# Peptides against a protein of PDB entry 5VZU: the designs that were tried, part 23

Target 1, 271 residues: chain A of PDB entry 5VZU
Amino acid sequence: GRTLEDIFHEHMQELILMKFIYTSQYDNCLTYRRIYLPPSRPDDLIKPGLFKGTYGSHGLEIVMLSFHGRRARGTKITGDPNIPAGQQTVEIDLRHRIQLPDLENQRNFNELSRIVLEVRERVRQEQQEGGHEAGEGRGRQGPRESQPSPAQPRAEAPSKGPDGTPGEDGGEPGDAVAAAEQPAQCGQGQPFVLPVGVSSRNEDYPRTCRMCFYGTGLIAGHGFTSPERTPGVFILFDEDRFGFVWLELKSFSLYSRVQATFRNADAPSPQ

## One batch from the design tools (peptide; aimed at target 1 Y55 I83 S199)

Design b2_p14_8_s4 (made by RFdiffusion4, then SolubleMPNN; from b2_p14_8, 8 letters changed)
Fold by OpenDDE base, seed 1:
Structure b2_p14_8_s4 (fold): chain B 271 residues (1-271), chain A 14 residues (1-14)
Amino acid sequence: as target 1 above (271 residues)
Amino acid sequence: SEKLEEMRKIFQLR
């Protein structure tokens, strides 16, 4: 019978063959598009730019990280057999921070799954509520016919009187134990470990993270068939490294800044 | 889904 190893080997051969077909199909018909680096903004979580990511069997891919208000996007610069170049491989919601538990509970995949799915449900509720408000606002451009409203007279409402009864009831002040919000020490990285059963291409991921956010990753079949978004966690390690945990795939992708300097790669000034 | 299983294979291949 085919072993799991045989199935993996056959799948790798198919991916290599597809990669070869895509590279050879256009031998005489190349379309070139200039890529510009996104401008940096003061409020950007880290400097935007090119990152090299690892996607298991796909190997090394180049992703452009950019910031769009309270959202971050990873855009594929390199395509693969599943997802072409120019697609948003990750979309990050910077409004929805993921709080990782302690290092012991970070090993529990079900705990991470619970936290992410709770945040996903909040994001869905906010999208449903915000969709309703945007729909109702457009209807009321009725023509303001300026009908002159007649001056209705100022009826003097009378001065009702004095009654004074003093009832005593001395309800005890219940001690609201103010849960002291421990000031989130903004500067110290949290110890980080992947949950048990989350696959990484290498074990050389940072063991400390600065912050995490809810996000979605794009997945598709070969030839970009049936594309869908899967829930995940964006993990900021430092200025030059981030990760993405693909929750449903039980996989981790590490992204590291491309340190190469490009001449004339700055975005043209918006005219 | 079959697709999630396919994608899991792609991501888990070392």
Scores: peptide ipSAE 0.143, ipTM 0.825, DockQ to the pose 0.572
OpenDDE base, seeds 2, 3, 4, 5: peptide ipSAE 0.118, 0.138, 0.117, 0.132; ipTM 0.815, 0.824, 0.804, 0.818

## One batch from the design tools (peptide; aimed at target 1 Y55 A220)

Design b2_p15_1 (made by RFdiffusion4)
Pose (drawn by RFdiffusion4):
Structure b2_p15_1 (pose): chain A 212 residues (1-129, 189-271), chain P 15 residues (1-15)
Amino acid sequence: GRTLEDIFHEHMQELILMKFIYTSQYDNCLTYRRIYLPPSRPDDLIKPGLFKGTYGSHGLEIVMLSFHGRRARGTKITGDPNIPAGQQTVEIDLRHRIQLPDLENQRNFNELSRIVLEVRERVRQEQQEGQPFVLPVGVSSRNEDYPRTCRMCFYGTGLIAGHGFTSPERTPGVFILFDEDRFGFVWLELKSFSLYSRVQATFRNADAPSPQ
Amino acid sequence: REEILAEMSEIMNPP
């Protein structure tokens, strides 16, 4: 929904062109691989499926939310040269909820960082052996109309890599649940916010034979 | 790692 002008500034102009060129080299001679929608589950769940998400200058990407015990997984359906389609873009730890402060303390980025890194450390120890909401100051959000109320938060990690999916790594963050079908992820080391929203469209023949 | 963070920062925080 833009022209060459609105894009010729600039890093996105490049990424957008590469994509157009690259994808169009297929001339619709494509190979498709099967995917499934995730299993629903009652008590043990807060609702799975496809979501549209903001991935900075790459634009929106489609991500599938699925539940695997005390962890939720975001898997890329569409992706980018940094973190490709089919990868785990996010992992939400559902046994480590993070309490939300009043608005003023939410604004303080370092409080959020200290709190998140604390949980990261507690998690490393374990493994080794709604109210008003606002993003902290200094955290970017491409959306800006992110909901200003939220139901809960959890510790999670996201996958990052340089161009070519080089040296991928988990970085700490915090998952934010707004309503039944909108959620967010604060990328702590990037001071960046990704806002996700449910894909409302219905899909035929997409259920999996089983959880396995 | 520092180069990746710089790159991702630019990507995740466009103008």

Design b2_p15_1_s1 (made by RFdiffusion4, then SolubleMPNN; from b2_p15_1, 7 letters changed)
Fold by OpenDDE base, seed 4:
Structure b2_p15_1_s1 (fold): chain B 271 residues (1-271), chain A 15 residues (1-15)
Amino acid sequence: as target 1 above (271 residues)
Amino acid sequence: MKEKLEEMTKIFNPP
């Protein structure tokens, strides 16, 4: 029977062959597009920009991280055989924070899976509810025929009357001290570990994270066939590093900021 | 294992 090693070896041969075909076919037809770095906004979770992912034998992938209100997006700057350049490889919902459990329970993949799938279901419900409100609002602009409703009259005045009495009953207001949600101290990172059975191509990932969010990753077959979005976790480690856990694939990707300064990479101001 | 490898090929050409 084919060993796991045989399957990996065959797959590596296919990937090398694909890389060779792609590099050889595109030798004569390169389209260059200028990329502008997104402007930083005060409300951005971190500075937007270029991040590098390490994909083992496949080399360096570049993703542009950008912020769009309560959403973040990772856009592929480098394409691969599955996902072409310009696609949104990750989409992050900054409304839906993932609360990681303690370090012991973080090792449990089923616990992370439960948390992510519960958030996924909430996101689906919110999308269905918001879709209904947008549908009903368009129907009621029927032309209001301005029927001149007639001037019906001035009816009158009357007056009365007096007294009723003073009952005192001094029901004590029970101070329901609303437990002030302590503003999550944005400064101290939580201990972080990948769940058992999540594959990392780099074992040297940060062991402390600042924040986690629900997100979706784009997956597709070769040639961008059957593209779908799978649930995952965006993990902010620091200003220069984030990760994405691909839940269904049990895989982790680490992204690090490109520290290169680009002259004239800023988007032209909208004139 | 095969399914996981085939699934990983949907995002990354894994080694």
Scores: peptide ipSAE 0.029, ipTM 0.681, DockQ to the pose 0.266
OpenDDE base, seeds 1, 2, 3, 5: peptide ipSAE 0.029, 0.025, 0.028, 0.025; ipTM 0.683, 0.683, 0.688, 0.682

Design b2_p15_1_s2 (made by RFdiffusion4, then SolubleMPNN; from b2_p15_1, 6 letters changed)
Fold by OpenDDE base, seed 1:
Structure b2_p15_1_s2 (fold): chain B 271 residues (1-271), chain A 15 residues (1-15)
Amino acid sequence: as target 1 above (271 residues)
Amino acid sequence: RDEVLAEMTKLFNPP
């Protein structure tokens, strides 16, 4: 029977062959595009730049992390047989923080799935509501001919005063137990572990995270067929490392900053 | 959709 190892080798051979076909098709006409590092902004969650990502069998990929207001984007610098270079492999919504449970509950994939899907539904609702407000505003610029209707001065009508009955009814103050918002200790990372059944190519991922956000990852078939967004979790570990949990794929990708300095890689100043 | 998820699952979660 085919072993799991045989299936893996066959799949890797297909990926290598596809990579070879794609590289060979362009042998006579290579278009080069200069890549610039995005400028850093003070409000950027971390310094933008190049990160090396690990994706199961794909090996090592390079992504550019950039910040766009309340969104972060991971753009593929390296293409693969499914998703070409220049595509947004991850889109992060910095408005929607994911609160991870304690370590015990972090092992539960269904709990993480629930949390992510609840946030996904909020994001969809906000998109639907924001779409309605943009539609109604454009219609009514009818030309109001400002006819100058005159200044009539009309009068002072008067004073009436009356009375005061004081009804007492003393409704009991129901003790609303204010759930003490535990002050988010702004400095201590939260203990982090992958849920059971989430695969990582390497078990050497950070066991402490700073914060998490809702995001979506791009998935496609070979040749960029049927591209779609799948829900996930962006995990900020530190200044140089982040992860993405692909919820539907039950996979984790670790991204680490490329420490190489590039001369003349900065974007030209906007003239 | 399910085909893409199945394909990508093999890529991300090699056996």
Scores: peptide ipSAE 0.377, ipTM 0.920, DockQ to the pose 0.624
OpenDDE base, seeds 2, 3, 4, 5: peptide ipSAE 0.374, 0.254, 0.369, 0.362; ipTM 0.920, 0.876, 0.918, 0.916

Design b2_p15_1_s3 (made by RFdiffusion4, then SolubleMPNN; from b2_p15_1, 9 letters changed)
Fold by OpenDDE base, seed 3:
Structure b2_p15_1_s3 (fold): chain B 271 residues (1-271), chain A 15 residues (1-15)
Amino acid sequence: as target 1 above (271 residues)
Amino acid sequence: MDAVLEEMTKLFNPP
């Protein structure tokens, strides 16, 4: 029977071959497209830009992080044998914060899985409710064949009527104490550890995180076969580092900002 | 076996 080592070796050979085929396609007519950095907005969670990730045997990946209101998006700048360049590798819902438990319970993968799946279910419910409101609004445009009944010109009358008095009813403005969302104390990151059984290539990840959000990651077989979105956790460590926990794959990807300055990388101002 | 390989090939070489 094939050993686990034989299967692993065959799989590594296949990935090396796929990487070679992919790199050998560069001998063909390539269409180069200029990449522009997304403009930064004041409300962006961190400065948008290029991040480098390490994905196992795929090696170094470049992802562009961009913000779109309450959504963040990671777009592949480098493709791999599974996911081509230009695909959205991660989509983050900045409305759905993940609260990590204490450091002891963070080691429990089942606890993280529970928290993420509860948020996934809320996101699904909100999408269904918003779909129903959009559906009922379209049903009432029955084609009223408005027969063009002729424009009779009727004119006049002006009348006056006057006075009605100033009833004072001083309805106390109920101070809707907008619970001032206490400005999330922007200072001290919470202690962070990966759950037991989540694979990370490097144990060298930040041991404190600022905040976490629900997101989805794109996965596919070789050649972009059977592409699907899997649930995960976006972890903001700092201005230059974020992670993604791929829940179903029990894996962690660390992304670090590309510190290289690119001349003329800004999008041309719309003339 | 092939389905686990196919799932593992979707993102990561196992470390």
Scores: peptide ipSAE 0.024, ipTM 0.614, DockQ to the pose 0.274
OpenDDE base, seeds 1, 2, 4, 5: peptide ipSAE 0.022, 0.021, 0.023, 0.022; ipTM 0.608, 0.600, 0.606, 0.611; seeds 2, 4 fail the geometry check

Design b2_p15_1_s4 (made by RFdiffusion4, then SolubleMPNN; from b2_p15_1, 7 letters changed)
Fold by OpenDDE base, seed 3:
Structure b2_p15_1_s4 (fold): chain B 271 residues (1-271), chain A 15 residues (1-15)
Amino acid sequence: as target 1 above (271 residues)
Amino acid sequence: MDEVLAEMTRLFNPP
């Protein structure tokens, strides 16, 4: 049988070959497209922009983080042998916060897996319920047969009717218990550790996080074969750092803000 | 995705 070492060598040879094929495409006509930075909004979780990640043998990757209401998106600026540039590597649902357990239970991968899969099931239910409401609304456009009924002109009457008194029906405003958005305790980040068995390329990740959200990551084989969305956890560390736990891959990606200032990177104002 | 592909990704390209 092939050894793990044989499989490693074969995969490393394939990865080197894929990198060579991609670099050799520079001998062809390249189409350059300007990338604009997304505008910052007051409601953005952090300032949008370019982040750098380190993906193993792929090396340094650039991802653009952008916000779209209650969703965040990581878009690949650099492609790799699996996922081409322009693909959405991560999609984060900012409606679905992940509550991490205490530091002891964070070491348990099965506990993180349970929490994420429970949130995934809620997201699936909400999508099914919203799909049913949209379905029932379309059924009532029965074909109104356009019967051409004729033009009758009827005119007049002016009737005056009277002064009906204002009944003071003091309908108590039902206290919509606004689920008190527990004020985002802007303060001390929660202690953070990766679960045992989650691989990280760098043990130098922040040991405190501000908040976590449910998300999905895009995975594929070499050449973008069989692309699928897998469940994960977006970890916000600070204004300049976030992570993504790839649940099924048992891996963690750290992203750090690109500190370079780009001139003329702002989108042109819509005229 | 093929378990082999997920394992290859995990082993050789841990993100």
Scores: peptide ipSAE 0.021, ipTM 0.598, DockQ to the pose 0.346
OpenDDE base, seeds 1, 2, 4, 5: peptide ipSAE 0.007, 0.017, 0.016, 0.017; ipTM 0.428, 0.580, 0.566, 0.531; seed 1 fails the geometry check

Design b2_p15_2 (made by RFdiffusion4)
Pose (drawn by RFdiffusion4):
Order: structure tokens, then sequence, then C-alpha cells
Structure b2_p15_2 (pose): chain A 212 residues (1-129, 189-271), chain P 15 residues (1-15)
């Protein structure tokens, strides 16, 4: 929904062109691999499926939310040269809720960082052996119309890599649940926010034979 | 090398 003008500034102009060129080299001679929608589950769930998400200059990407015990997984359906399609873009730890402060403390980025890194440390120990909401100051959000109320928060980690999916790594963050079908992820080391929203469309023949 | 990746990612996500 833009022209060569609105894009010729600039890093996105490049990424957009590469994509067009690269994808169009397929001239619709394509191979498809099977995917499934995730299993629904009652008590043990807060609703799975496909979501549209903001991935900065790459634009929106489609990500599948699925539940695997005390962790939720976000898997890329569409992706980008940094973190490709098919990868785990996010992992939400559902046993480590994070309490939301009043608006003024939410605004304080360092309080959020200290709190998140604390949980990362407690997690490392374990494995080794709704109210108003606002993003902290200094955290970017491509959306800007992110909901200003939220139901809860959890610790999670996101996968990052340089171009070519080089040296991928987990970076700490915080998952934010807004309503039944909108959620967010604050990328702590990037001071960046990804806003996700449910894909409302219905899909035929997409259920899995079983959880395994 | 990790700092280069972070700089790249910050450019992508904060632009």
Amino acid sequence: GRTLEDIFHEHMQELILMKFIYTSQYDNCLTYRRIYLPPSRPDDLIKPGLFKGTYGSHGLEIVMLSFHGRRARGTKITGDPNIPAGQQTVEIDLRHRIQLPDLENQRNFNELSRIVLEVRERVRQEQQEGQPFVLPVGVSSRNEDYPRTCRMCFYGTGLIAGHGFTSPERTPGVFILFDEDRFGFVWLELKSFSLYSRVQATFRNADAPSPQ
Amino acid sequence: SREEILDEMRTLYNS
C-alpha cells in the first residue's frame, strides 16, 4: 500500500526489493510442505492459532501460537532473512508471570529491564539444577495503536540472528496479553515491541491428526 | 560479533 517514494528511505526499500526479486524467481513453480493448526485444550490454554505480527522493517509476518505445557511457542509461518520461516520466534514461560506496575513504573525502562533479567536468572537457576498499560519510554513500536489495557504478562525469550540466520540466539523479553486475540512481545535488548493479532479467517482441512 | 547482530536488529526493529 505504498509507492517507490515512501519506501526509498531506505533499509526497508532494500529488503522489499530483495524479497520481490527472490520470491518472483519462482514464477509460481513452488513446492509446498504440510503444516497443521495447533490442538485446542481447555483449562490448560489461552487460545492457539495463527497471528499477524510486526517484525520491524521486515513488515508483518505470520506466526503460529501453540501450547506445550508450561510454555507457549510462536513459530514463523512467514519469515525473513534474519529469522526464517519455520523457526521458533518466541517462547513464553507460562509459570513465570510478571506483575504490572502502575503506569509511571511501566514507563521506566530500567525497572522493566532489572525485573526481566531477574526472572531470567531465576529461570537459569531452576533449569541448571485488566489494568492500564503503556510501553516504557525508549521502546519503539511500529504499531502505536497497541492496546492501552492488558490482562497479564509473562517472561519469554525471542530468537534473533544476523542476516542469513547467522549465530541465532535467545534474548530475554516479556510477553503481554491484551485480550483473547491480541498479544505483544517486548524485545528487551532491542528496545522494540512486536504487536500480534489473531488471524480471524477460518481454515478447512488444517487440523492435525494428533498432538504428536 | 554479537554486538554487530544487535546493532543490525536494532536498526531493523527501531526504524

Design b2_p15_2_s1 (made by RFdiffusion4, then SolubleMPNN; from b2_p15_2, 5 letters changed)
Fold by OpenDDE base, seed 1:
Parts: structure tokens; C-alpha cells; sequence
Structure b2_p15_2_s1 (fold): chain B 271 residues (1-271), chain A 15 residues (1-15)
């Protein structure tokens, strides 16, 4: 039977050959564009910038993280055989925070899957509701020709009287004890572990996370065929590290900030 | 097709 090693070597050879074919086909037609770093805003979850992804046979990937109001975006700076450079490898919905369970239940992939799929359904419902409001508003600005219809006189409606009696029935208001939402201690991050059966390239990932959000990752076949968004979890570890759990792939991608400072990488001010 | 793409990507991510 083919060993895992034989399969790995064949797959790596295919990926190397594909990379070589793609680069060789474009050698005479390369358009270079300057990449600008996104400006930082005070409300950004972390400083935007370049992050190095290290996962699977992709090897070294570079992604630009940027913030767009209540959304974050990872844009590929490096392409691969499936997904070209400039595509959004991850899209994060900062409206939909994921609360991870306790450390014992974090090992359960089905529990994480349940939580993510529940959030995905809420996102779908919100998209359907918001689509209805945007459709109705545009139609009715027909020109109101204001024909001045004449002022007919206000007839005096009469003053009828006084009586009805004060029935006392003193129904006791049941004290709905509003469970005080304990303020989520903005303190030290929660313990973090990958679910059983989620593949990581190594076990060297942060074992504490600050917060998690619902997101989608981009998958495609070779040559960007049939691109699709798959559900996942964005995990913020710290100012310089985030992860993405690809739920359907059972895979984890770790991203670390590129610490290099680039001269003249700031975006020109929008004119 | 979708499952083939998922499986292809699983190999890419998990190798």
C-alpha cells in the first residue's frame, strides 16, 4: 500500500510542479502593484498589517489583515494553486462573537461545530431581513405634483361625558429577577485548546485566547474553480497572533505578525 | 465537486 510518506511526497511534487507551471506562464506578463498597509484606526481590534500564515503544505503564506467597521478581512498577498493573490482568504464578522466552552468541552469538535453552525444560521437570518429593507425603499420617489386641495372647515366634534367606575384589581407584579449579566472580566484570556481531530502543523500555538468571532474561509479547486465560503472561527490570541479554525476542513491556521517595518508602505491619503 | 474540493483542501491544509 502507499505509505503516508509516499502520498505526502507525491502531493508535494504536484504542488511544486503546479507552482512552477503557474509562475512560468506569467513570467512575461507580470504586473507589479505596490501593496499599501491599511491605516490603523482606534477601534480596530488589533493593529492591521501583514501576517505570516504557517499551515499545511502551503508553507509560507502572507495575508493582509484589515478592518472594515464590524468586519475584518484577511487578503492573500501570496497566491496558491487554488486561490490567487488578492482574494479574501478569511472574512470575519465582528458582530458575532463566539464564546468557547470550558477547556474540557473545547476538546469536543461537535460542541464547537454546534456553536459555529448556530451563529451561521443567525448570520443568514440577518442577511435575509436586511435584504428586504433595502429592496422596498428605492421604488416610490415618483414626483409628487402637489396640487393644492382646498381647506375644508374643521367641524366641532361634541364633548360626551364622564362616568365609569374604578375597579381595584391589584394584580401583584411578579418580580422578574433580571439576571445581572456579570461584566465579562476584561482580564487575562481564557484557556484555549484545539478540538480533537482538528489538524495543526504543530502543537506550538497559544494556549490562551482573548476572544473569538464567527468567520468564513475561502476554498476553491485548482485554478480558482468553484470558489466557496466555508464556516470557521477567528481566534484572537494577542496583538500579533490570530488563528482560524476551518470547521469543515478540521484544520487550524496560525497567523503571526510580520515584524518588519516597510518604508513608504503607508496608503496615500484618499484625495 | 464540493466534497472533492473540500477533500483537496483538507490534504493541502493537513499535510
Amino acid sequence: as target 1 above (271 residues)
Amino acid sequence: KREEILEENRRLFNS
Scores: peptide ipSAE 0.622, ipTM 0.962, DockQ to the pose 0.628
OpenDDE base, seeds 2, 3, 4, 5: peptide ipSAE 0.609, 0.611, 0.615, 0.613; ipTM 0.960, 0.961, 0.961, 0.961

Design b2_p15_2_s2 (made by RFdiffusion4, then SolubleMPNN; from b2_p15_2, 5 letters changed)
Fold by OpenDDE base, seed 1:
Structure b2_p15_2_s2 (fold): chain B 271 residues (1-271), chain A 15 residues (1-15)
Amino acid sequence: as target 1 above (271 residues)
Amino acid sequence: KREEILKENRELFNS
């Protein structure tokens, strides 16, 4: 039988060959575009910037993390045979926090899957409701020519009388004990472990996380064929590390900040 | 097609 090593080598050879074919088609006529680091905002979850992903046969991936109000985005700086550079490899919904269970239940992939799919359904409902409100607001403000129609006098309709004493049936409102939302202990990292059957290239991922959010990852076939979004979990470990759990792929991608300082990489001031 | 793309990407991510 083919060894896992044989399969890995064959697949790596294919990826290298595909990269060579794609780069050779440009006949050395490449258009270079400067990339700029996104400006940091006070409300950014972490400092935006370049992150290095290391997962599977992709080897070294560079993504730019940026914040856009209630959304975060990972944009590919390096392309691969499936997804070209400039595509959003991950899109994170900062409105939809994922609450991880205790460490024992975090090992259960089906529990994580349930939590993520419930959040996905809420996101879908909110998109349907928000789509209706945006459609009705384009009412044609046709010019109301204010023709001054004359003020006809309001006739005083008479004050009919007072009597009926309806009875005080004092139905006691049952105290719906509002389950006090225990204030999420914002300060200490939660213990973190990957579910059983989620592949990670290295087990050297952080064993504590700060926050998790619902997100979607981009998948495609070779040559960016039939691109689609698949559900996942963005995991913030610290200021310099985040992960993404690809739920349908059962895969984990770890991203670490590129610590290099770049001269002249700041975005030009908006004109 | 979708399952094929998922398979291909699983092979990429899990290798």
Scores: peptide ipSAE 0.604, ipTM 0.960, DockQ to the pose 0.661
OpenDDE base, seeds 2, 3, 4, 5: peptide ipSAE 0.589, 0.600, 0.596, 0.597; ipTM 0.958, 0.960, 0.959, 0.959

Design b2_p15_2_s3 (made by RFdiffusion4, then SolubleMPNN; from b2_p15_2, 5 letters changed)
Fold by OpenDDE base, seed 4:
Structure b2_p15_2_s3 (fold): chain B 271 residues (1-271), chain A 15 residues (1-15)
Amino acid sequence: as target 1 above (271 residues)
Amino acid sequence: SREKILEENRLLFNS
């Protein structure tokens, strides 16, 4: 059988070959595209912009984080052997917050998996229901020829009378225990640790996070073969750092804001 | 196969 070492050597050979192919392609044609920073909106979870990831054999990854209503997107600025530049490496559903358990239970990968997979099923249900409403709405614009239904006469419904018996509505005040929505203490981060068996390239990740959301990451084979979305967790650490837990890969990617100030990098105002 | 893609990506992310 193939050893882990054999698989690793084959993978490294393929990566070297892919690097060689890409570098050899640069000798023939370089396409440059200007990238504009997305405008910041007041409702953006953090300031949009460029983030640097350092994970695996990719080395340096640059992702543009942008906000699109109740969704966030990480768009690859750097391509890799699997996923080309311009692809949405992560898609975040800001409607589906992930509540992390206590720090002890955060070490349990199966608990995180349960939480994420439950949210994934809710997202699938919402997509199916929303797909049905969009389908039914198109069918009803058949031109109803408004045949003028003839004005049938107003039958005078009779004036039935006055009986005023005052029922004693002894409404017992049901104590609606208003479940006090614990005010989302928007300020204090919760303790954060990676589950056991989630690989991080560096143990130097933030040990506190502000909030987490359900998301999906894009995976593919070499040359962008069979691309698919895999479930994960977007972790907001602070204004300048976020992570993504790739659930099926048992991997963690840390992204840090590129602190460089760019002159004239703002999108031109739509004329 | 899907499992091959997952393994290739695990190696890529965890190396």
Scores: peptide ipSAE 0.574, ipTM 0.955, DockQ to the pose 0.546
OpenDDE base, seeds 1, 2, 3, 5: peptide ipSAE 0.568, 0.556, 0.562, 0.565; ipTM 0.956, 0.953, 0.954, 0.954

Design b2_p15_2_s4 (made by RFdiffusion4, then SolubleMPNN; from b2_p15_2, 4 letters changed)
Fold by OpenDDE base, seed 1:
Structure b2_p15_2_s4 (fold): chain B 271 residues (1-271), chain A 15 residues (1-15)
Amino acid sequence: as target 1 above (271 residues)
Amino acid sequence: SREKILEEMRKLFNS
C-alpha cells in the first residue's frame, strides 16, 4: 500500500513538475508588473502590506493585505498551480465580526461552523435587500411641466370638539432587565485555539487573538478551473500576524508580516 | 467536481 509519505512525495513531485512546466512555457514571454505597497489609512485595521503564509506544500505564499472601506483583501503575490498571482485568496467582511466562544467551545468545529454559517446567511440577506433598493431609485423623472396652479386661499375652519375622559389603566412596569452588554474589553486579546480537526502545518500559532471577522477564501482546481469562494474566519492576532480558517477545508493558514523594507515600493501619488 | 477541488486543496494545505 502507498504510505502517506509516498502520497505526499508524489504530490510534491507533481507540484514541482507543474511549476517547471509553467515557468518553461513563459520563459520567452515574461510580463513584469511592478507591485506597489498600499498606502496606510488611519482607519485600517492594521498596517497594509506583504504577508508570508507558512502553510501547505507550497512552502511560501506571499499575499498583499489591503483595506477597502469595510472590506479587507489578501491578494496573491505568489501564484500556485490552482490559483494564479493577482487573485484575491481571501476577502474579509469587516462589517461582520465573528465572536469566538469560550476556549472550551472553540475546540468544537461544529460550533465554529454554526457561527460562521449564520453570519454567511446574514451577509446573503443583506446583499439581496441592498440589490432591491438600488433597482427602484431609477424612477422616470419625466419633465414635470410646472403649470402654475393658482393659490386658492383655504379657509381655516375652527373645529371644536371636547371630551376628555381620563382612563386610569395602571400598566405594571415590566422590569425589562436590560442585560448589561458587558463592555467588550477593547484591549485584552481573547484566548484562541484551533478547533479539533482543523489542520495546521504546525502548532506554532498565537494562542491569543484580538478579533475575528467573517471572510471567504478562493478555491480552484489546477489551472484555475471552477474557481469559487468558500466561507472562513479571518483571525487578527496582532499588528504583524493574521490567520484564516478555511471551514470546508478544515485548514488554517497563518500569515506573518514581511519585515523587509522596500525602497521605492510606495504607490505613486494619484495625479 | 467541487469535492475533488476541495480534496486537492486539503492535500495542499494539510501537507
Scores: peptide ipSAE 0.487, ipTM 0.943, DockQ to the pose 0.610
OpenDDE base, seeds 2, 3, 4, 5: peptide ipSAE 0.465, 0.473, 0.479, 0.468; ipTM 0.938, 0.940, 0.941, 0.940

Design b2_p15_3 (made by RFdiffusion4)
Pose (drawn by RFdiffusion4):
Structure b2_p15_3 (pose): chain A 212 residues (1-129, 189-271), chain P 15 residues (1-15)
Amino acid sequence: GRTLEDIFHEHMQELILMKFIYTSQYDNCLTYRRIYLPPSRPDDLIKPGLFKGTYGSHGLEIVMLSFHGRRARGTKITGDPNIPAGQQTVEIDLRHRIQLPDLENQRNFNELSRIVLEVRERVRQEQQEGQPFVLPVGVSSRNEDYPRTCRMCFYGTGLIAGHGFTSPERTPGVFILFDEDRFGFVWLELKSFSLYSRVQATFRNADAPSPQ
Amino acid sequence: GLWVPEYPDYEKMPL
C-alpha cells in the first residue's frame, strides 16, 4: 500500500526489492509442504492458531501460536532472511508470570530490564540443576495502536540472527497478553516491541491427525 | 490440507 517513494528510505526499500525479485523467480512453480493448525485444549490453554505479527522492517509476518505444556511456541509461517519461515521465533514460559507495575514503573525501561534478567537467571537455575499498560520509554513499536490495557505478562525468549540466519540466538523478552486474540513481545536487547493479532479467517482441512 | 510454499535459501539472498 505504498509507492517507490515511501520505501526509498531505505533499508526496507532494499529488503522489499530482494523479496520481490527472489519470490518472483519462482513464476508460481512452487513446492508446497504440509502444515497443520495446532490442537485446542481446555483448561491448559489460552487459545492457539495463526497470528499476524510485526517484525520491524521486514513488515508483518504470520506466526503460529501453539501450546506445549508450560511453554507456548511461536513458529514462523512466513519469515525473513534473518529468521526464516519454519523457525521458532518466540518461546513463552508459562510458569513465570511477571507482575505489571503501575504506569509510571512500566515507563521505566531499566526496571523492566532488571526484572526480566532476574527471571532469566532464576530459569537458568531451575534448568541447570486487566490493568493499564504502556511500553517503556525507548522501546520502539511499529504499530503505536497497541492496546493500552493488558491481562497478564510472562517471561519468554525470542530467536535472533544476522542476515542469512547466521549465529541464531535466544534473547530475553517479555510476552504481553492483551485480549483473547492480541499479544505482544518486548525484545529486551533490541528495545523493540512486536504486536501480534489473530488471523480471523477460518481454515478447511487444516487440523492435525494428533498432537504428535 | 493446509500448505506453505517452499523457498530454498531465501535467507541467503544477496544484499

